# Designs tried in a protein design run: peptides against a protein of PDB entry 3EFO. Part 109

Target 1, 262 residues: chain A of PDB entry 3EFO
Amino acid sequence: SQLADLYKSCETDALINFFAKSAFKAVLHQPLKVIREILVNQTAHMLACYRKNCASPSAASQLILPDSMKVLPVYMNCLLKNCVLLSRPEISTDERAYQRQLVMTMGVADSQLFFYPQLLPIHTLDVKSTMLPAAVRCSESRLSEEGIFLLANGLHMFLWLGVSSPPELIQGIFNVPSFAHINTDMTLLPEVGNPYSQQLRMIMGIIQQKRPYSMKLTIVKQREQPEMVFRQFLVEDKGLYGGSSYVDFLCCVHKEICQLLN

## One batch from the design tools (peptide; made by RFdiffusion4, then SolubleMPNN)

Design b2_p12_6_s1 (from b2_p12_6, 4 letters changed)
Fold by OpenDDE base, seed 3:
Structure b2_p12_6_s1 (fold): chain B 262 residues (1-262), chain A 12 residues (1-12)
Amino acid sequence: as target 1 above (262 residues)
Amino acid sequence: SLTFIPDPFPEL
């Protein structure tokens, strides 16, 4: 159908950009509660419309999404969890204003990365490969105590180290003998000069080259207090200042869709 | 390929 073709051809990244800018504009004129409700409603209605008009008959218990919209709920949840749409005293007015302005000027590619960061398992780097490691989903469940992960959202870059990170990799990256010796106050990686270090730096460079802003590097050790900041960027998890995990949000949206269709 | 999206947040 004509409608089915439309849904198949839609771009989720463009949609999230649109909704983000629309919502952030509306913050100036409407209560946050109303804005949040509208976003959830829009998400549910869009997906319900697809199911009603485009999807093949299926069990009511299943949420049917077109391929192009499979990531829409997670993006919408990220938007809903953004500080601009949260009325929390822990978030300064300046921070909300800053992020609002940033997003209002972001292109589609920038907003995509901003709302859903790239999380790379750099402990899996193959020095013989020129390919970037495949990104993993932004959840604590995807981290490994034995792993080292690079997270980037276009504004910030984090290097997360598991408590059991391989000593050889620690040596390769930081030129120190163990996890305990890593200085988390560093904002730059040392130029160790070995192939692994060079490849990591190359990857970081590639990520940076695609972004308009210089991303400051923050080194994060697992189980240290500063890790809490990093965890806020694991957007599929429950937010520190409120907001559902992706799973919970998806369930909520599914319930609303069912209500719309029944 | 969205041809039309109404303003989801019209001013009241």
Scores: peptide ipSAE 0.071, ipTM 0.679, DockQ to the pose 0.029
Fold by OpenDDE base, seed 5:
Structure b2_p12_6_s1 (fold): chain B 262 residues (1-262), chain A 12 residues (1-12)
Amino acid sequence: as target 1 above (262 residues)
Amino acid sequence: SLTFIPDPFPEL
């Protein structure tokens, strides 16, 4: 069927780009509340339609998603949590305008990364490998006090260090003896010259490739005040300004789907 | 294809 073909051919990244630009255009002539509701409804409706017309029989309690849409709720939640779509007094009009303009010019790949950052466990790097480490989900639950993580969203790059980060890695990256000695005011990593440092630089370079903007690097220590900014990019968690966690959003969407299918 | 997805935000 035409519908089945659509679901097979449509990828989540393209969808999120479409919805993002559509929503951000609509901000100019529709209330934010309405836009948000439409996005949720559209998400639920599409998924419900797929389940009804394309999915194999399954338990009613299960949310069936095509492979191309498995992460759609995740991205959609990220979109909904973007400052452009949040009517909060804490967010300035200028910030909304800025973010809106950014997204309106983004391609599919750019918007995908923008809404859902890449979070890489740097502490697990194999210095002999040329491949990027496998990304982890953008949630605090995936961080470790013993870990070092690199987060990038196409505009910003964060190097997050756990309070118990291995001293040898700290030495390798920063050429300092301990976590306490790391200067978080730096925006560039020092040229230490060891394999680990070189590998990290390579990874950062790969991430920066084909991105239209140079990502600013921010070094973040766990439990220091600037970590709050970093946490805002952990998009699967509950947002500071009223955004839902992914889990809660998924539950909401699931309930709506069930209602549509009744 | 996205061409088959109607505009979710039609102008009033």
Scores: peptide ipSAE 0.064, ipTM 0.683, DockQ to the pose 0.030
Fold by OpenDDE base, seed 1:
Structure b2_p12_6_s1 (fold): chain B 262 residues (1-262), chain A 12 residues (1-12)
Amino acid sequence: as target 1 above (262 residues)
Amino acid sequence: SLTFIPDPFPEL
């Protein structure tokens, strides 16, 4: 009962902030391989402990996650896929140092957004509603060629446009007749003045107001080269530099849990 | 509520 209450009160965002800062500190004195192993082990141990002491008896084949930690593996995988914890020569030392310092100073809310971006389907906007659209999972599988999505991680903001985005929305946002006419070099949306444009600008403003840094806006067209940069923020997918997908990571953690419980 | 966990990366 007491242990169950502890897990129920567990805040995943705080844990990820803690693990991120701890890991990024450890990079200075421990090999990346060891750090990564520890993070996986910590995740497995925490979840194994919950299963052993809090969860109802279940089939060994099932991964049981407490409600408070349902997204722990997701965030942990995002942490593991951060450039600071990747030993790839393609990642510059300066970039690693920069992101390390950024995270070391981030609060819980900032680190949460940093590791797992918001991805909003803005093509579904109701111009009469003041509510933000529900965020979707950060995966390519949640994108639509007919859709327009806004992604934000607290440092960057991307407006992604599908190749089949509605011309009406394109006209509403950019005041151009078609997808082909969109200038991706722009960093500011034009003030078109229609309700849809105003709603989008409001949403962008709300997102920005909650963050300490001014997010640069990047316009991304599907199937153009700059989309590769955008896809790196789809954190549930397989990473460019060897990071696991969320599903693969879950399988890995599940195996570790089973080993701990048997 | 805050959850406190010991340092997962002790110095060897």
Scores: peptide ipSAE 0.060, ipTM 0.693, DockQ to the pose 0.029
Fold by OpenDDE base, seed 2:
Structure b2_p12_6_s1 (fold): chain B 262 residues (1-262), chain A 12 residues (1-12)
Amino acid sequence: as target 1 above (262 residues)
Amino acid sequence: SLTFIPDPFPEL
């Protein structure tokens, strides 16, 4: 009962912050492989403990997570996919050092957004609503060629445009007639002044609010080369530098949990 | 509430 209550009250975002800082401290004296293994193992152990002691009996094929911990695996996978914990020659030492220092100073809210970005379907905006659109999962599968999406992780902001994004929205946002006319070199949206543009700017302002860093805006066209950078923030997908998809990670963790419970 | 978790990466 007490243990169950503990898991129910667990703050996953705080845990991720803790694990991130712990791991990023450890990179200075531990091999990356070991750190990664420890993180996976810790995740499996925590979840196995919950399942064993708190969850109702279920089929071994089912991964049972308390409501408060349902997002733990996805965040952990995001952590594991961070450049600081990836041993790839394509990642410079400076980049690793930079991101390491950033995370080491992040609060819980900042690290939460950093590891799992907010991805908003801008093409669904209701100009009459003051509410933010519901965020979608950070995966390419959630994008649409007809859509426009805003992604933010507290450091970067991306406006992704599908190749078939509505011309009226493009006109509303950029004051250009078509997708082809969008200048991706701009770092600021034009002040077009129509309701849609104003609402988008408002949303961007809300996202920027309470963030310690000013997020640079990058405009990304689907199928153009800069989209590759954007795709790295689709954290549930397979990473460019060997990071697992969320599904693959879940399978891995589930396997370990099963082993712990046998 | 904060959940206490021991340091998973002790200095060796």
Scores: peptide ipSAE 0.050, ipTM 0.642, DockQ to the pose 0.029

Design b2_p12_6_s2 (from b2_p12_6, 4 letters changed)
Fold by OpenDDE base, seed 4:
Structure b2_p12_6_s2 (fold): chain B 262 residues (1-262), chain A 12 residues (1-12)
Amino acid sequence: as target 1 above (262 residues)
Amino acid sequence: SLTFVPDPLPVL
């Protein structure tokens, strides 16, 4: 159907960009609660429309999403969990204003990365490969105490190290013998000069490419205080400031869809 | 309570 074709051609990243900018504009003249409700409702309506008009008949309990918008809920949840749309005193007005302005000027690609960071398992890095490691979903469940992960959202870059990170990798990256010896005050990786270090630096460079802002690097050790900041970027998890996990949000959206269809 | 969960996200 024509409608089905429309959904198939829909670009979720463009929608998120649109919704983000619309919402971030609206915060100036509408209550946050209303904005959030609108976003959820719009999400539910779009998906309900697809379910009603495009999807094959199925049990009401089944969540059927169009392929092109399969990731709409997760991005929408990320948007809803952004500090601009959260009314939390812990978030400064300046930070809200800053992020709002940033997003208002972001292109589609930038906003996509901003709302859903790239999380790379660096511990799996093949020094012989020029390809980036496959990104993993932004959730604590995808981290490993034995792993090292690089996270980037276009504004920030984090190098997260598990408490049991391989000493050989630590040596390769930091030229220190163990996890305990890593200095997290560094904003730059040392130029160790070995292939692994060089490859990591190259990857970081690639990630930085074509980004409008220089990403500040933060080195994070698991279970240290700064990890809490890092965890905020694990956007599929429950947010520090009350935002839902992706799973919970998906359930919420599903319920809304069901209500619309019944 | 979902009987179906969408496929993994394209993370890039």
Scores: peptide ipSAE 0.022, ipTM 0.660, DockQ to the pose 0.496
Fold by OpenDDE base, seed 5:
Structure b2_p12_6_s2 (fold): chain B 262 residues (1-262), chain A 12 residues (1-12)
Amino acid sequence: as target 1 above (262 residues)
Amino acid sequence: SLTFVPDPLPVL
């Protein structure tokens, strides 16, 4: 059908860019609560329309999403959890104003990365491959104490190290014998020169490529204080300031869809 | 109350 074709032509990244800019513009004239409600309603209406007119018959308990919008809910949740729309007192007015202005000038690719970071399992690198490792979902459940992960959102870059990360990788990256010896005050990786170090630097370079800003690197040790900042970028988890997890948001959207279809 | 199986994330 023509409607089905329309959904197939939709790009989630473009939609999120549009919704983000629209919402951030509306912040100047509308209450935040209203803006958040509009975004949720728009999401539910779009998905309800698909369910009603395009989806094959299925169980009521099953959430059916068009292929082009499979990740719309997760990105929408990320948008809703942004400091501009939450406007928590813990976030300064200057920070909210800064992020608002940033997003207003972002292209589709930039805003996609900004709202949903890349999280790469660096401990799984094949030094013989020039390919990036497959990104994992931005959730604490995808981390491991034995792992090393690189997170990037176009503005910030974090290298997260599990408490049990392999000493050989620590030696390869930092040229120190153990996790305890890593200096988290550093903002640049040392030039160790081994294949693993070179591969990691290459990956960081690829991620930085075509980004409008140079990403500041932060080294994060698991269970140390700076990890709290890192966890804020695990956008599928429950937010520090009351934002929903991805799963909880899906439940919310599903309930609203059901209400629209009744 | 709902069933959803997430697909792999898009390669960015």
Scores: peptide ipSAE 0.021, ipTM 0.645, DockQ to the pose 0.366
Fold by OpenDDE base, seed 2:
Structure b2_p12_6_s2 (fold): chain B 262 residues (1-262), chain A 12 residues (1-12)
Amino acid sequence: as target 1 above (262 residues)
Amino acid sequence: SLTFVPDPLPVL
């Protein structure tokens, strides 16, 4: 059907960009609660329409998403969890204003990366491969104490190190003997010159490519205080300031879809 | 609870 074709042609990243800018514009004139409700409702409505008109018959209990919009909920949740749309006193007006202005000027690709960061398992790098490691979902559940992960959202770049990250990799990246010796005050990785270091720098370079802003690097050790900041970018997890996890949000959307259809 | 487990997030 024509409607089915429409959903097939739908680009989630473009939608998120649209919703983000629309919502951030609306913040100036509408209560945050209303904006959030609208976004959730719009998400549910779009997906309900798909299920009703395009999806094969299925039990009401089953959530059915079009392939082209499969990631819409997760991005929408990320949008909803952005500080601009959160009414928390812990978030300064300056921060809200800053992020609002940033997003209002972002293109589709930039906003996509901004709302859902790339999280790369650096510890899995093959120095002989030119391929980037496959990104993992932005959740603590995907981290490992033995791992080293690079997170980037177009504005910030974090190198997260598990407490049990391999000393040989630490040596390779930082030229220090152990996790304890890593200086988290560094804003740049040392040019160690070994293949692993070179590959990591290459990856960082690739990530930085085509981004309008130079991403500041923050080195984060697991279980240290700065990890709290890093965790805020694990967007599928429950937000510190009241945002839902992706799972919780998906359940919410599903319930709303069911209400619309049944 | 969810009856659907989403696939890994694709690179858009």
Scores: peptide ipSAE 0.024, ipTM 0.639, DockQ to the pose 0.351
Fold by OpenDDE base, seed 3:
Structure b2_p12_6_s2 (fold): chain B 262 residues (1-262), chain A 12 residues (1-12)
Amino acid sequence: as target 1 above (262 residues)
Amino acid sequence: SLTFVPDPLPVL
């Protein structure tokens, strides 16, 4: 069908860029509640339309998404959880204004990375491989106390260290004997010179490549206060300021789709 | 309630 072809050609990253900019423009003239409702409704309507017109017959309880829009809900949830669209007193006006301005100037690729960060398990690096480690989903459930993870969203870069991260890797990255000796005030990794350190630096370089802004590196130790900032970028989890987890958002969208189809 | 959940995100 013509509709099926349309959905096949749909580019989720372009849509999220469009919705983000549209929503961030609307913030100047409409209440945040209305904007959020519109975004959720648009998401549900698009997916309901697909379910009605394109999907094979299935149980009503099944959420059927076109492959091209399979990740639309997660990105939409990330958009909804952005500080620009949250009415919380803990979020300063300056921060909202800053992020609004940034997104308004972002291209499709930039906004994609901005809304859904890249999270890499650095502790799994094979120094003999030139391939980047496979990214994991941005959730605390994917972290490990024994692991080391690199997170980047195009603006910020975090190196997260589990409390039980291997001393050998700590030594390899920081040239210190243990987790406790790591100085989190540093914004640059030392030039240790071993293969592991060099590979990590290479990965960081690749991530920084083709990004319009230089990402500041923040070293984060698990269970220390600054980790809370890092956790804000685990976008599939429940947000600190009332944002839903991805699972909860999916349930919400699914319910709305079902209502539209009844 | 969901009886079907989409697959994990693709790796970029």
Scores: peptide ipSAE 0.023, ipTM 0.655, DockQ to the pose 0.480

Design b2_p12_6_s3 (from b2_p12_6, 4 letters changed)
Fold by OpenDDE base, seed 4:
Structure b2_p12_6_s3 (fold): chain B 262 residues (1-262), chain A 12 residues (1-12)
Amino acid sequence: as target 1 above (262 residues)
Amino acid sequence: SLTFVPDPLPEL
């Protein structure tokens, strides 16, 4: 059907860009609560329409998403959890204004990365390969105490180190013998010069490429205070300042869809 | 019930 074709051709990243800019424009003249409700409703309506008109017959209680928009909920949740759409006193007005303006000028690719960061398990890095490691879902459940992860959202870059990060990798990256010796005050990696260090630097360079802003590097140790900032970018988890986990949001959307289909 | 598990997001 024509409608099915429409959904097939739909690009979630473009939709999120549109929704983000629309919402961020609306914050100037509408209450945040209303904006959030509109976004959820629009999401539910879109997905309900697909379910009704495009999906194979099944129980209404089943959540069926079109392949082209299967990640719409996760991105929408990220949008809803953005500080611009949150009225939390912990978030300064300046920060909201700053992020609002940033997003308003972002292209589709930039906004995609901004709302859903790239999280790379660099502890799995093959120094002989020029390929980037496959990104993992932005959730604490995907981290490991033995792992080292690089997170980037186009504006910030974090190097997260598990408390049990391999000493050999720590030595390779920082030229120190252990996790405890890592200085998290640095914003640049040392030029150690070994293959692993070089590869990591290359990866960081690739991530930085074609981004309009230079990403500041923050080194984060697990269980240290700065990790809390890092965790804010694990967007599929429950937000620090409110906002649902992806799973909870998905359930919410599912309920809305069911209501629309009744 | 949830019948969909999202795939990992593409690398950018």
Scores: peptide ipSAE 0.026, ipTM 0.670, DockQ to the pose 0.314
Fold by OpenDDE base, seed 1:
Structure b2_p12_6_s3 (fold): chain B 262 residues (1-262), chain A 12 residues (1-12)
Amino acid sequence: as target 1 above (262 residues)
Amino acid sequence: SLTFVPDPLPEL
């Protein structure tokens, strides 16, 4: 059917870009509550339509997502959790204005990365491989105290280090003997020159490639105060300023879909 | 709550 073909051809990244720009434009004329409701309703409506007209018969209690929009809810939740759409006094007007303007001029690829960061397990690097490690879901549950992770969203780059990060890797990256010796005030990695350091630098270069902005590097130690900033980019987790986790949002969308189908 | 989590995002 034409409808089924539509869902097959649906590009979630393009939709999110569209919804983001539409919502951020609407902020100037509509209450945030209304905008958020519209976004949720649109998400539920699209998925309900698929469920009703395209999906194979299944239990009504099951959430069935088309492959092309399988990640729509997670990106939509990220959009809803953006500071522009959050009504919190902790968020400055300047910050909202800045991010609004950024997204309004952002391309599809940039907005995708912006709303859902790339999180890479750096501790798993094969120094003999030119391939990037497989990214992990942006959740604290995917981190490891023994691990080192690189997060990038097109504007910021974070190097997160677990409290039990391997001393060998710390030495390889920072040329210091232990976790305690890492200086988190630095914005550049030292040029240590070993294969691991070179591989990491190569990965960082690949991530920076084709991005319109130079990403500032922030080194973050687990359990230190600055880690809270890093955790805000773990977008599948519950937001600090009232945003839902992905799982909670998915439940919300599912309930709304069920209501639409009844 | 839902126990199902969709497959990894593109590029993961």
Scores: peptide ipSAE 0.024, ipTM 0.654, DockQ to the pose 0.364
Fold by OpenDDE base, seed 3:
Structure b2_p12_6_s3 (fold): chain B 262 residues (1-262), chain A 12 residues (1-12)
Amino acid sequence: as target 1 above (262 residues)
Amino acid sequence: SLTFVPDPLPEL
């Protein structure tokens, strides 16, 4: 059908950019609650339309997402959980204003990375490979105490160290004997010069490429206070200042779709 | 196009 063809051509990254800018413009003259409701409704209606008009016959209880839109819900949830759309007093007006202005000027690629960060398992690096490690989903469930992860969202870069990170990797990256010796106040990695250090620096360079802003590096130790900031970028989790986990959001959207179809 | 493709969605 013509509708099916339309959905096949849909670009989720362009949609999320549009929705973000539209919502962030609307925040100036509409209540946040209304904006959030509109975004959820739009998501549900789009997916309901697909289910009704494009999907093969299936059980009504089954959530059917087209390949072109399979990541729309996760990005939409990230948008909904952005500080600009949250009313929590813990979030300063200045921070909301800052992020609002940033997103209003972002291109499609920039906003995609901004809303859903890239999280890379650095502890799995093959120093003989030129390929980047495969990104993992932005959730605490994908971290490990034995792991080292690099997170980037186009504005910030974090190097997260598990409490049981391998001493040999710690030595390779920081030239110190143990996790406890890592100085988290540094914003630059030392040039240790071994293949692992060089590979990590190369990866960081690739991530920085074609980004409009220079990302400052923050070193984060697991279970230290600054980890709380890092965890805010694990966007599939529930979050500190509210918003649904991705799983809960999917359930919400699914229920709304079912209501629309009944 | 998308730069990140997550693994399969959770079962609902």
Scores: peptide ipSAE 0.023, ipTM 0.594, DockQ to the pose 0.070
Fold by OpenDDE base, seed 5:
Order: sequence, then structure tokens, then C-alpha cells
Structure b2_p12_6_s3 (fold): chain B 262 residues (1-262), chain A 12 residues (1-12)
Amino acid sequence: as target 1 above (262 residues)
Amino acid sequence: SLTFVPDPLPEL
């Protein structure tokens, strides 16, 4: 059907860019509560329409999404949890204004990365490969105490180290003997010169490529104070300032869809 | 309850 074709032509990255810019423009003349409600309603209506007109028969308990929008909810949740739309008292007006202006100038690719960061398990690197490791979902549940992860959102880059990170990898990256010896005040990785270090630097370079801004690197040790900042970029988790987890948001959207269809 | 299991996110 024509409607089905329309959904196939939709791209989640373009949609989230549109929604973000529309919402961030609206904050100047509409209450945040209204804006958030509109975004949720738009999401639910779009998905309800698909369910009604395009989806194959399925159990009512199933959330059916078109392939082109299968990740729309997660991005929408990320948008809703952005400081511009949350506007919690813990977040300064200046920070909200800053992020608003940033997003208003972002292209589709930049906004996609901004709202949903890349989280790469670099402890699994194949030093013989020039390919990026497969990104994992941005959730604490995907981290491991034995792992080392690189997170990037186009503005910030974090190197997160588990408390039980392999000493050989620590040595490879930092040229120090243990986790305790890692200096988290550094903003650049040392040029150790081994294959692992070189590959990590290459990966960081690839991530930085085609981004309009140079990403600041922050080294984060698990369970240290700066990890709290890092955790805010695990966008599928419950937000510090009241944002929902992805799972909770999915449930919310599903309920709203059911209400629209019934 | 919801039974949807999302597919992995596309690699950027």
C-alpha cells in the first residue's frame, strides 16, 4: 500500500533530527510539558497507524514497528531525556541553551550520534582487523568489570575501564602496570606504540572523522566519581534527572498505542 | 505485558 511504502521510506535518523529541531524550537514559546507530550503522542500515533494499516496480525501484547522505525522509540526516549527538554533545576539554563543551539545546527548524522552514542567494547579488539568493533547497547547492563569501553557522541569521548580490566590491556593502552596506576587526568592517550595502542588510536580517529567538533577525551575508572558523568551517556538506562529507561518508555508507548487503537 | 524484543541498533 501507499502507506506501507511511506513507512518504508522513513528513516529514523531523519525523524529524530526533525523531532529534535522542532522540539528545541518550540521550547521558546511552549511549555516543556506540552512539548514532551507532543513528542510522545507523535510517536504513538505514527506507530499506531502502522499497526493498524500495515502490520500483519499479531498478539496485542506485541509492539510492532516497521523496520525503518524499529529504533524510533529508543531515539525518541533519548530526545526526551535531553537536558533541553527535561529542564531540571540541577541543569543550568546555560547548559540547556548550549545544547539547544548545538542540536539546531546538527545534520542528520550528527544528531543521531548525539542522541545515541556509540559504545564500543574495545577489550574485544582484534589487532589484525581495521574494522571497528560492533557497538553495544548504551546501557550499564552491557558493561563488564573486566571490560574496556569507548563511548562517543560527537562531542565527548569516554574511555571507561572496568575495575577488573585486563592488566595487559592497561599496559597496552597506558603503559602502566595496573588499574590503580591509570591517571584519569589525562586528556590524551600515550603513544605506547604497540599494536593494541595503535589500533585504539586508529579507532578513535575513525570515530572523530567527519565530526564537526573535536571530541574531548575523558578517562573514566569504574566506581570513581567521574563515572557518574559517563553513566549519563548510557541513554537506555534510567536518567539521573527522571528520564525513563528504554524499557519503561517502550511500555509507555505500547500502552498509548493500544489506547489509540481501541 | 509487552513482548517486544528490539533488534540490535544499526552500527554507525
Scores: peptide ipSAE 0.022, ipTM 0.654, DockQ to the pose 0.429

